# Peptides against a protein of PDB entry 5EIB, part 214

Target 1, 366 residues: chain A of PDB entry 5EIB
Amino acid sequence: VDLEPGTMDSVRSGPFGQIFRPDNFVFGQSGAGNNWAKGHYTEGAELVDSVLDVVRKESESCDCLQGFQLTHSLGGGTGSGMGTLLISKIREEYPDRIMNTFSVMPSPKVSDTVVEPYNATLSVHQLVENTDETYCIDNEALYDICFRTLKLTTPTYGDLNHLVSATMSGVTTCLRFPGQLNADLRKLAVNMVPFPRLHFFMPGFAPLTSRGSQQYRALTVPELTQQMFDSKNMMAACDPRHGRYLTVAAIFRGRMSMKEVDEQMLNVQNKNSSYFVEWIPNNVKTAVCDIPPRGLKMSATFIGNSTAIQELFKRISEQFTAMFRRKAFLHWYTGEGMDEMEFTEAESNMNDLVSEYQQYQDATAD
Target 2, 366 residues: chain A of PDB entry 5EIB as posed
Amino acid sequence: VDLEPGTMDSVRSGPFGQIFRPDNFVFGQSGAGNNWAKGHYTEGAELVDSVLDVVRKESESCDCLQGFQLTHSLGGGTGSGMGTLLISKIREEYPDRIMNTFSVMPSPKVSDTVVEPYNATLSVHQLVENTDETYSIDNEALYDICFRTLKLTTPTYGDLNHLVSATMSGVTTCLRFPGQLNADLRKLAVNMVPFPRLHFFMPGFAPLTSRGSQQYRALTVPELTQQMFDSKNMMAACDPRHGRYLTVAAIFRGRMSMKEVDEQMLNVQNKNSSYFVEWIPNNVKTAVCDIPPRGLKMSATFIGNSTAIQELFKRISEQFTAMFRRKAFLHWYTGEGMDEMEFTEAESNMNDLVSEYQQYQDATAD

## One batch from the design tools (peptide; made by RFdiffusion4, then SolubleMPNN)

Design b2_p21_7_s4 (from b2_p21_7, 10 letters changed)
Fold by OpenDDE base, seed 3:
Structure b2_p21_7_s4 (fold): chain B 366 residues (1-366), chain A 21 residues (1-21)
Amino acid sequence: as target 1 above (366 residues)
Amino acid sequence: MEYPPKKELPSPYRELVLKAL
């Protein structure tokens, strides 16, 4: 789905364009112009029914519909505005189904789009209310991984999207292979989301290795475990050491000893015990899938529900507040039928979410 | 068709604009 036709043509012409049904390409002509309100109330609202018709058709063809998975950006107008409109409309029609998102957070390091803090804040407001699971994929963290860890001097969207695809493949491993922990979206939510509003995850992937160092790196369970818990490998720009993990899932892929995985996972928890809440028992879950990802002997994917994710929301809130206090560009949104109150409500709800994460960070076992 | 060339990232001008606002 896009509000621009060129994106669909790029997907169709791609090496995997044939895996998608032609009728499932729904697109507009005008685009959202990086405006959430165009995505949500005008251009996106004109297209949403055509998307919902496809969603219904595909849902009816499912033997067992677990839920929906959206991949979108929060900085643009289509992914943010129309994406959150779709989430709302799908939630209304399928209230008992899991809503999962891969939400790409905007960064000034990656984009010149000035209004991204508005689009992100308005999107986060919708995601708090209408999603069950949100993987926070922060373009700032992706850029930093590409530059610092992968040693890419000039990161490209193709390099960032490679990290996104590796992460998405990792977190969906348990859904795609039988006999795993979190074998469905609902089990993942039950294991990862102790409080309904606190459903924002920091993902991580291992191995992350520069091309020049690949030949010298051993792929071992200890190294995967160490890298997976390293703050530098988090795909959300927050430091887990500044918060506490509510829940963690680790998904190992490849031929490895389950005993060695369990030993290393216990060791990393014990070393980092101060960074876990004590009042959630068995809050670390581990899965091992014998099938490695393409091109690797083994990998590990991390899913963290941590109170440190508030650093990401604080960054967006600070950028939002700096613009909103000056009413900068508001006329672009209000001209599409939005009220200024919707910005204030979205800001408030995001600040409440930050406060909730802080409250649970500071909570002790009674 | 060949895979389209990797898109370069935009320059990080947003922070400069946000500071100038």
Scores: peptide ipSAE 0.020, ipTM 0.587, DockQ to the pose 0.016; fails the geometry check
Fold by OpenDDE base, seed 1:
Structure b2_p21_7_s4 (fold): chain B 366 residues (1-366), chain A 21 residues (1-21)
Amino acid sequence: as target 1 above (366 residues)
Amino acid sequence: MEYPPKKELPSPYRELVLKAL
């Protein structure tokens, strides 16, 4: 789905374009112009029914519909505005199904789009209310991983998207291979989301290794375990050491000893015990899938529900406030029929989310 | 697996604009 036809043509001409049904390519002509209100109230609202018809058809073809997975950006107009409209409409029709998102957070390091803080804040407001699980994939963190860890002098969108795809493949492993921990979306939500609004996950992937160091690096369970808990491996630009983990899931892939995995997972929890809440028992879950990812002997994927994710929302809120106090570009949104009150409501709800994370960070076992 | 032609990232000026706003 896109409001621009060129994105669909790029997917069709891509290496995997043939795996998608032609009728499942729903697209507009005008685009959203990086405006959330165009995605949500005008151009996106004109296209949403055509997307819902496809969603219904594909849902009816499922033997057992668990829920939905949306991949979108929060900095643009289509992914943010139309994406959140779709989430709302799907939630209305399927209130008993899980809504899962892979939400790409904007960064000034990756995009020159000045209005991204508005689009992101308006999107987060919708995601707080209408999703059950949101993987926060932060372009800031992806850029920093590419530059600092992977030693890429000039990171590209293709390099960032490679990290995204590896992470998405990792977190969905339990859904795709039977007999795993978190084998369904609802079980993942029950294990990862102790509080309904606190459903924003910090993903991570291991191994992350520069091309020059790959030949010298052993892929071992201890190395994967150490790397997946390293703040530099997080796909969200927050430091887990500045908060506390409410819940964690670790998904190992490849042929390895379950005993060694359990020993290393216990060791890393003990080393990082100050960064977990003590009042949620058994808040770390581990899965092992014998099937490695393509091109690796083994990998580990991390899913963290951490109060440190408030750093990401604070960054967006600070940028939002800087523009909104000056009414910068507001006429672009109000001209699409959006009320200025929705900006203040979205800012308020995101600040409430930050306050809620802080409350649970400071909570004791008393 | 040939990745599609990699788009280069833009030069980040957004932070300068947000500070000048």
Scores: peptide ipSAE 0.021, ipTM 0.575, DockQ to the pose 0.016; fails the geometry check
Fold by OpenDDE base, seed 4:
Structure b2_p21_7_s4 (fold): chain B 366 residues (1-366), chain A 21 residues (1-21)
Amino acid sequence: as target 1 above (366 residues)
Amino acid sequence: MEYPPKKELPSPYRELVLKAL
């Protein structure tokens, strides 16, 4: 789905374009112009019914519908505005199904689109209410990995999307291979989300590899375990040491000893015990899948529900507040039928979410 | 005011081209 045709043509002409049904390409002509309100109330609202018709048709073809997975950006107008409209409409029609998202957070290091903080804040407000599970894939973190860790002088969307694809492949391993931890979306939510609003995940991946870097560093289980808990391997620009883990899932892929994995996972928890909440028992889950990712002998994927995710929301909120206090560009949103009150409500709800994460960070076992 | 342009990530090729311009 897109409000621009050129992205759909690129997917259709791509090496995997034939995997998708031609009738499942739904697209507009005008785009959202990086405006959330245009994606949510105008151009996106005109297209949403055509998307819902496809969603219904594909849902009816499922033997067992677990839920929905959306991949979208929060900085643009289509992914943010139309994406959150689509989430709301799917939630209304399928209230008993899991809503899972891969939400790409904006960064000034990646895009000079000045209104990204508005689009992100308005999107986060919708994601708090209408999703069950949200993987926060932060363009800040992806850029920093590419630039600092991978030493790419000029990171591309191809380099960032390689990290995204590795992470998405890692976190979905348990859904794609039988006999794993979190074998369905609902079981993932039960294990990872102790409180309904606190469903934003910090993903991480090891080993980090750039597109075209065939340097398969043979990592050991200890090295994988240490790297997946390193803040430099997180796909969200948060330091886990500034918060506490509510829940963790670790997904190992490749041929390795389950005993060695369990020993290393216990060791990393014990070394980092101050960074876990003590009041959630058995809050670390581990899975091992014998099937490695393409090209790698082994990998580890991390899913963290951490109170440190508030650093990401604070960064967006600070940028939002700096613009909103000046009423910068508001006429572009209000001109699409949006009220200024919706900005204030979205800012408030995101600040409430930050306060909730802080409350659970400061909570001690009595 | 116009909508802020979608700045694409500079392709390493685009920065090489933009530094060569």
Scores: peptide ipSAE 0.015, ipTM 0.481, DockQ to the pose 0.013
Fold by OpenDDE base, seed 5:
Structure b2_p21_7_s4 (fold): chain B 366 residues (1-366), chain A 21 residues (1-21)
Amino acid sequence: as target 1 above (366 residues)
Amino acid sequence: MEYPPKKELPSPYRELVLKAL
């Protein structure tokens, strides 16, 4: 789905364009112009019914529909505005189904789109209410991984999207291979989301490798385990040491000893016990899939529900507030039928989310 | 694959917000 035809042509001409049904390409002509309101109330609203017709058709073909997975950017107009409109409309029609998202967070290091803080804040407001599970893939963290860890002098969207694809492949491992932990979206939600609003995940991946690096260093289980808990491997720009893990899932891939994995996972929890809440018993879950990623002998993927994710939301909120207090570009949103009140409601709800994460961070077992 | 450059906001508005951040 896109509001621009050129994106769809790029997907169709791509090496994987043929994996999608031609009839499942729904696209507009005008684009959202990086405006959430165009995506949500105007251009996106004109296209949403055509997308819902495709969603219904594909849902009816499922023997057991678990839910939906959306991949979108929160900085743009289409991914943010139309993406959140689609989430709302799908939630209305399928209230008992899991809504999962891969939400790409904006960064001023990656994009010069000045209105990204508005689009992100308005999107987060919708995601808090209408999703069950959200993987926060932060362009800030992706850029920092490319620049600092991978030593790329000029990170490209190709480099960032390689990390995104590795992360998405990792977190979906249990859904794609039978007999794993979190084998369905509902089990993932039950294991990862102790409080309904606190469903924003910090993903991480090990080993971190550039697309051109043939030197897939065969990491050991201890090295994978250590790297997976390192803040430098997190795809969200927050330090887990500044918060507490509510829940964790670790997904190992490749031929390895389950015993060794369990020993290393216990060791890393014991070493980092101060960074876990003590009042959620058995809050770390581990899975091992014998099938490695292509080109790797083994990998580990991390999913953290951490109160440190508030650092990401604070960053967006600070940028939002700096623009909104000046009424910068508001006429572009209000001209598409938005009320100025929707900005203040979105800001308030995101600040409430930050406060809720802080409350659970400071909670002790009595 | 070059992603099409995100359409830059009109230059006068970009300068106003870059001075505002």
Scores: peptide ipSAE 0.019, ipTM 0.517, DockQ to the pose 0.015

Design b2_p21_8_s1 (from b2_p21_8, 14 letters changed)
Fold by OpenDDE base, seed 2:
Structure b2_p21_8_s1 (fold): chain B 366 residues (1-366), chain A 21 residues (1-21)
Amino acid sequence: as target 1 above (366 residues)
Amino acid sequence: REELEKKVEERAEELEKKEEE
């Protein structure tokens, strides 16, 4: 789905474009112009029914519909505005199915789009209410990984998208291979989401690899485990040491000893026990899939539900507040039928989410 | 702590019930 035809043509002409049904390409003509309101109330609203017709058709063809997965950006008008409109409409029609998202958080280090803080804040408001699981893929963290860890002098969208694709492949491993922990979206929610609103995940991947890096260093299970819990390997720009893990899932891939994985996972938990809540029993889950990622002998993917994710939301909130206090570009949104109240409600809900994470972080101090 | 553990359990049960319906 896109509000621009050129994006769809790029996907269709791509190396995997033929895996999608032609009738499942739904697109507009005008785009959203990086405006959430165009995505949500005007241009996106004109297209949403055509998308829902496709969603219904594909849903009816499923023998067992678990739920939905949306991949979108929160900085752009289509991914943010139309993406969240689509989420709300799917949620209304399928209230008993899991809504999962891969939500790309904007960063000033990656994009010069001035209105990204508005689009992100308005989107986070919708995600808090209408999703069950959200992987926070932060362009800030991706950029920092590319620059600091991968030593890329000028990170490209191709470099960032490589990290995204590796992470998405990692977190979906249990859904794609039989006999794994978290074998469906609902089981993932049970294990990862102890509180309805606290469903924002910090993903991480090890080993971190760039496109064209042939030197796949064979990592050991101890090295994978250590890297997976390193803040530098997190795809969200927050330090887990500044918060507490509510829940963790670790997905190992490749031929390795389950015993060695369990020993290393126990060791990392014991070393980092102060960074876990004590009131969620068995809050670390581990899966091992014998099938490695393509081109790697082994990998580990991390999924963390951490109260440290509030650092990401605080960053967006600070950027939002700095613009909104000046009413900067607000007329672009109000001109599409939005009220200023929707901005204040979205800001309030995101601040409430931050407060909820902080409350559960502090709940072990008594 | 007991109240928090209970809330976590209640949420797990809520999610599991919706799978059976």
Scores: peptide ipSAE 0.483, ipTM 0.903, DockQ to the pose 0.017
Fold by OpenDDE base, seed 3:
Structure b2_p21_8_s1 (fold): chain B 366 residues (1-366), chain A 21 residues (1-21)
Amino acid sequence: as target 1 above (366 residues)
Amino acid sequence: REELEKKVEERAEELEKKEEE
């Protein structure tokens, strides 16, 4: 789905364009212009029914509908505004199905779009209420990984999207291969989301290796385990050491010893025990899939539900507040039928979310 | 601790019940 036609041609001409049904390409003629309100109330609202018709058709064709997976950007107008409209409409029609998102968080290090803090804040407000599972993929963290870890001097969107695709492939491994832990979206929610509003995940992928070092790097279970728990490897721009993990899932792929995986996972938990809550029993889940990703002998994917994710929301809130106090660009949103009160409500709900994470971070077993 | 563990259990049960419907 897009509000611009040109993106569809790029998908169709791509290596995998033929896996999508032609009728499942729904697109507008006028883009959202990086405006959430255009995506949510005007341009997106004109297109949403056509998307819902496709969603219904594909849902009816499912033998067992688990839920929905959306991939979107929170900085743009289409992914943020229309994406959250679509989530709301799907939730209304399918209230008992899991809503999963891959939500790309904006960063001023990656984009010069000045209104991204508005689009992100308005989107987070919708995601808090209408999603069950949200993978926070932060463009700032992706950029830092590309620059520092991968040794890319000038990271591109292609380099960032490569990390996103590797992560998406990793976190969906259990869904694609039967007999694994978290074999469906609901089981993932049971294991990862102990509190309904606290459903924002910090993803990570290992191995991340620079092109110059790839030939010299041994891929071992200890090295994968060490890298996936490293704060520098998180795809959300927060430090897990500043918070506590509520829940963790680790998905290993490739031919490896289950015993070695269990030993390394126990060792990393014991080493980092201060960064876990003590009142959620068995809050670390491990899966091993014998099928490696393409081009790797083995990999590990990390999913963390951490109270440190509040650092990401605080960053967005600070940027939002600095713009909103000046009433900067508000007329672009209000001119599309949005109320100024929705900005204040969205800011409030995001601050409440931060407070909820802090409450559970400070909760002791006493 | 017991109250927190109970809330976690209640949420798991809520999610599991919706799978049976």
Scores: peptide ipSAE 0.443, ipTM 0.895, DockQ to the pose 0.017
Fold by OpenDDE base, seed 1:
Structure b2_p21_8_s1 (fold): chain B 366 residues (1-366), chain A 21 residues (1-21)
Amino acid sequence: as target 1 above (366 residues)
Amino acid sequence: REELEKKVEERAEELEKKEEE
């Protein structure tokens, strides 16, 4: 789905473009112009029914519908505005199904789009209410991984999207291969989401190795486990050491000893015990899939529900506030039928989310 | 602690009940 036709042509011309049904390409003509309100109230609202018709048709063809997975950006107008409209409409029609998102957070290091803080804040407001699981994929973190870890001098969208694809492949491993922990979206929510609003995940992937170092690095279970818990491997720009893990899932892929995985996972938990809440029993889950990712002998994917994710939301909130105090570009949103009150409500709800994470971070067993 | 553990259990039960329906 896109409000621009050119994106659909790019997908069709891609190496996997033929795996999608032609009738499932729903697109507009005008685009959202990086305006959330245009995506949510005007151009997106005109297209949403056509998307819902496709969603219904595909849902009816499912033998056992678990839920929905949306991949979108929060900095743009289409992914943010129309994406959150679509989430709301799907939630209204399928209230008993899991809503899962891969939400790409904007960064000034990656994009010069001035209104991204508005689009992101307005989107987060919708995601807090209407999603069950949101993977926070932060362009800030992706850029830093590409530059610092992968030693890419000028990271491209291709380089960032490679990390996104590896992460998405990792976190969906249990859904795609039988006999795993978190084998469905609901079971993932049960294990990962102890509080309804606190459903934002910090993903991580190992190994992250520069092209020049790949040939010389033995991949071992201890190294994967250590890298997976390293703040530098997190795809959300927050330090887990500044917060506490509510829940963790680790997904190992490749031929390895389950015993060695369990030993290393126990060791890393014990080493980092101060960074876990003590009032959620068995809050670390581990899965091992014998099928490695393409091009690797083994990998580990991390899913963290951490109170440190508030650092990401604080960054967006600070950027939002700096613009909103000046009423910068507000006329672009209000001109599409949006009220200024919706900005204040979205800011408030995101600040409430930050406060909720802080409350559970500070919660000690008295 | 007991109140927090209870809230976690209540949320898990809520999610599990919706799977059985």
Scores: peptide ipSAE 0.469, ipTM 0.901, DockQ to the pose 0.017
Fold by OpenDDE base, seed 5:
Structure b2_p21_8_s1 (fold): chain B 366 residues (1-366), chain A 21 residues (1-21)
Amino acid sequence: as target 1 above (366 residues)
Amino acid sequence: REELEKKVEERAEELEKKEEE
């Protein structure tokens, strides 16, 4: 789905364009112009029914519908505005289905779009209420990984999207292969989401290796485990050491010893025990899939529900507040039928979310 | 702690009940 036809043509003409049904390409003509309100109230609202018709058709064709997975950017107008409109409409029609998102967080390191803090804040407000699971994929973290870890001098969208794709492949491993932990979206929610509003995940992937070091790096379970818990490998720009893990899932892929995985997972928990809440029993889950990812002998994917995710929301909130106090660009949103009160409500709800994460972080501070 | 553990358990039960429906 896009409000611009050119994106859909690029997907259709791409190496995987034939994997999608032609009738499932829904697109507008005008685009959202990086405006959430265009995506949510005008251009996106004109297109949403056509998308819902496709969603219904595909849902009816499912033998067992678990839920929905949306991949979107929170910095743009289409992914943010229309994406959250779609989430709302799908939630209204399918209230008992899991709503899962891969939400790409904006960063000024990646994009010069000045209104991204508005689009992100307005989106987060919707995601807090209408999603069950949200993978926070932060363009700031992706850029930093590309530059610092992968040693890319000028990270491209292609480089960032490669990390996104690896992460998405990792976190969906249990959904795609039988006999795994979190084999469905609901079981993932049970294991990962102890509180309804605290459903924002920090994903991570290992191995992350620069092209120059690939030849010299052995892939071992200890190295994967160590790298997976390293703050530098988090796809959200948060330091887990500044918060506490509510829940963790680790997904290992490839031929490895389950015993060695369990030993390393126990060791990393024990070494980092101060960074876990002690009032959620068995809050670390581990899965091992014998099928490695393409091009690797083994990998590990991390999913963390951490109170450190508040650092991401604080960053967005600070940027939002700096613009909103000046009423910068508000007329672009209000001109599309949006009320200024919705900005204040979105800011408030995101600040409440930050406060909730902090409360649960401090709940174990005797 | 007991109140927090209970809330976590209640949430898990709510999610599990909706899987059985």
Scores: peptide ipSAE 0.459, ipTM 0.898, DockQ to the pose 0.017

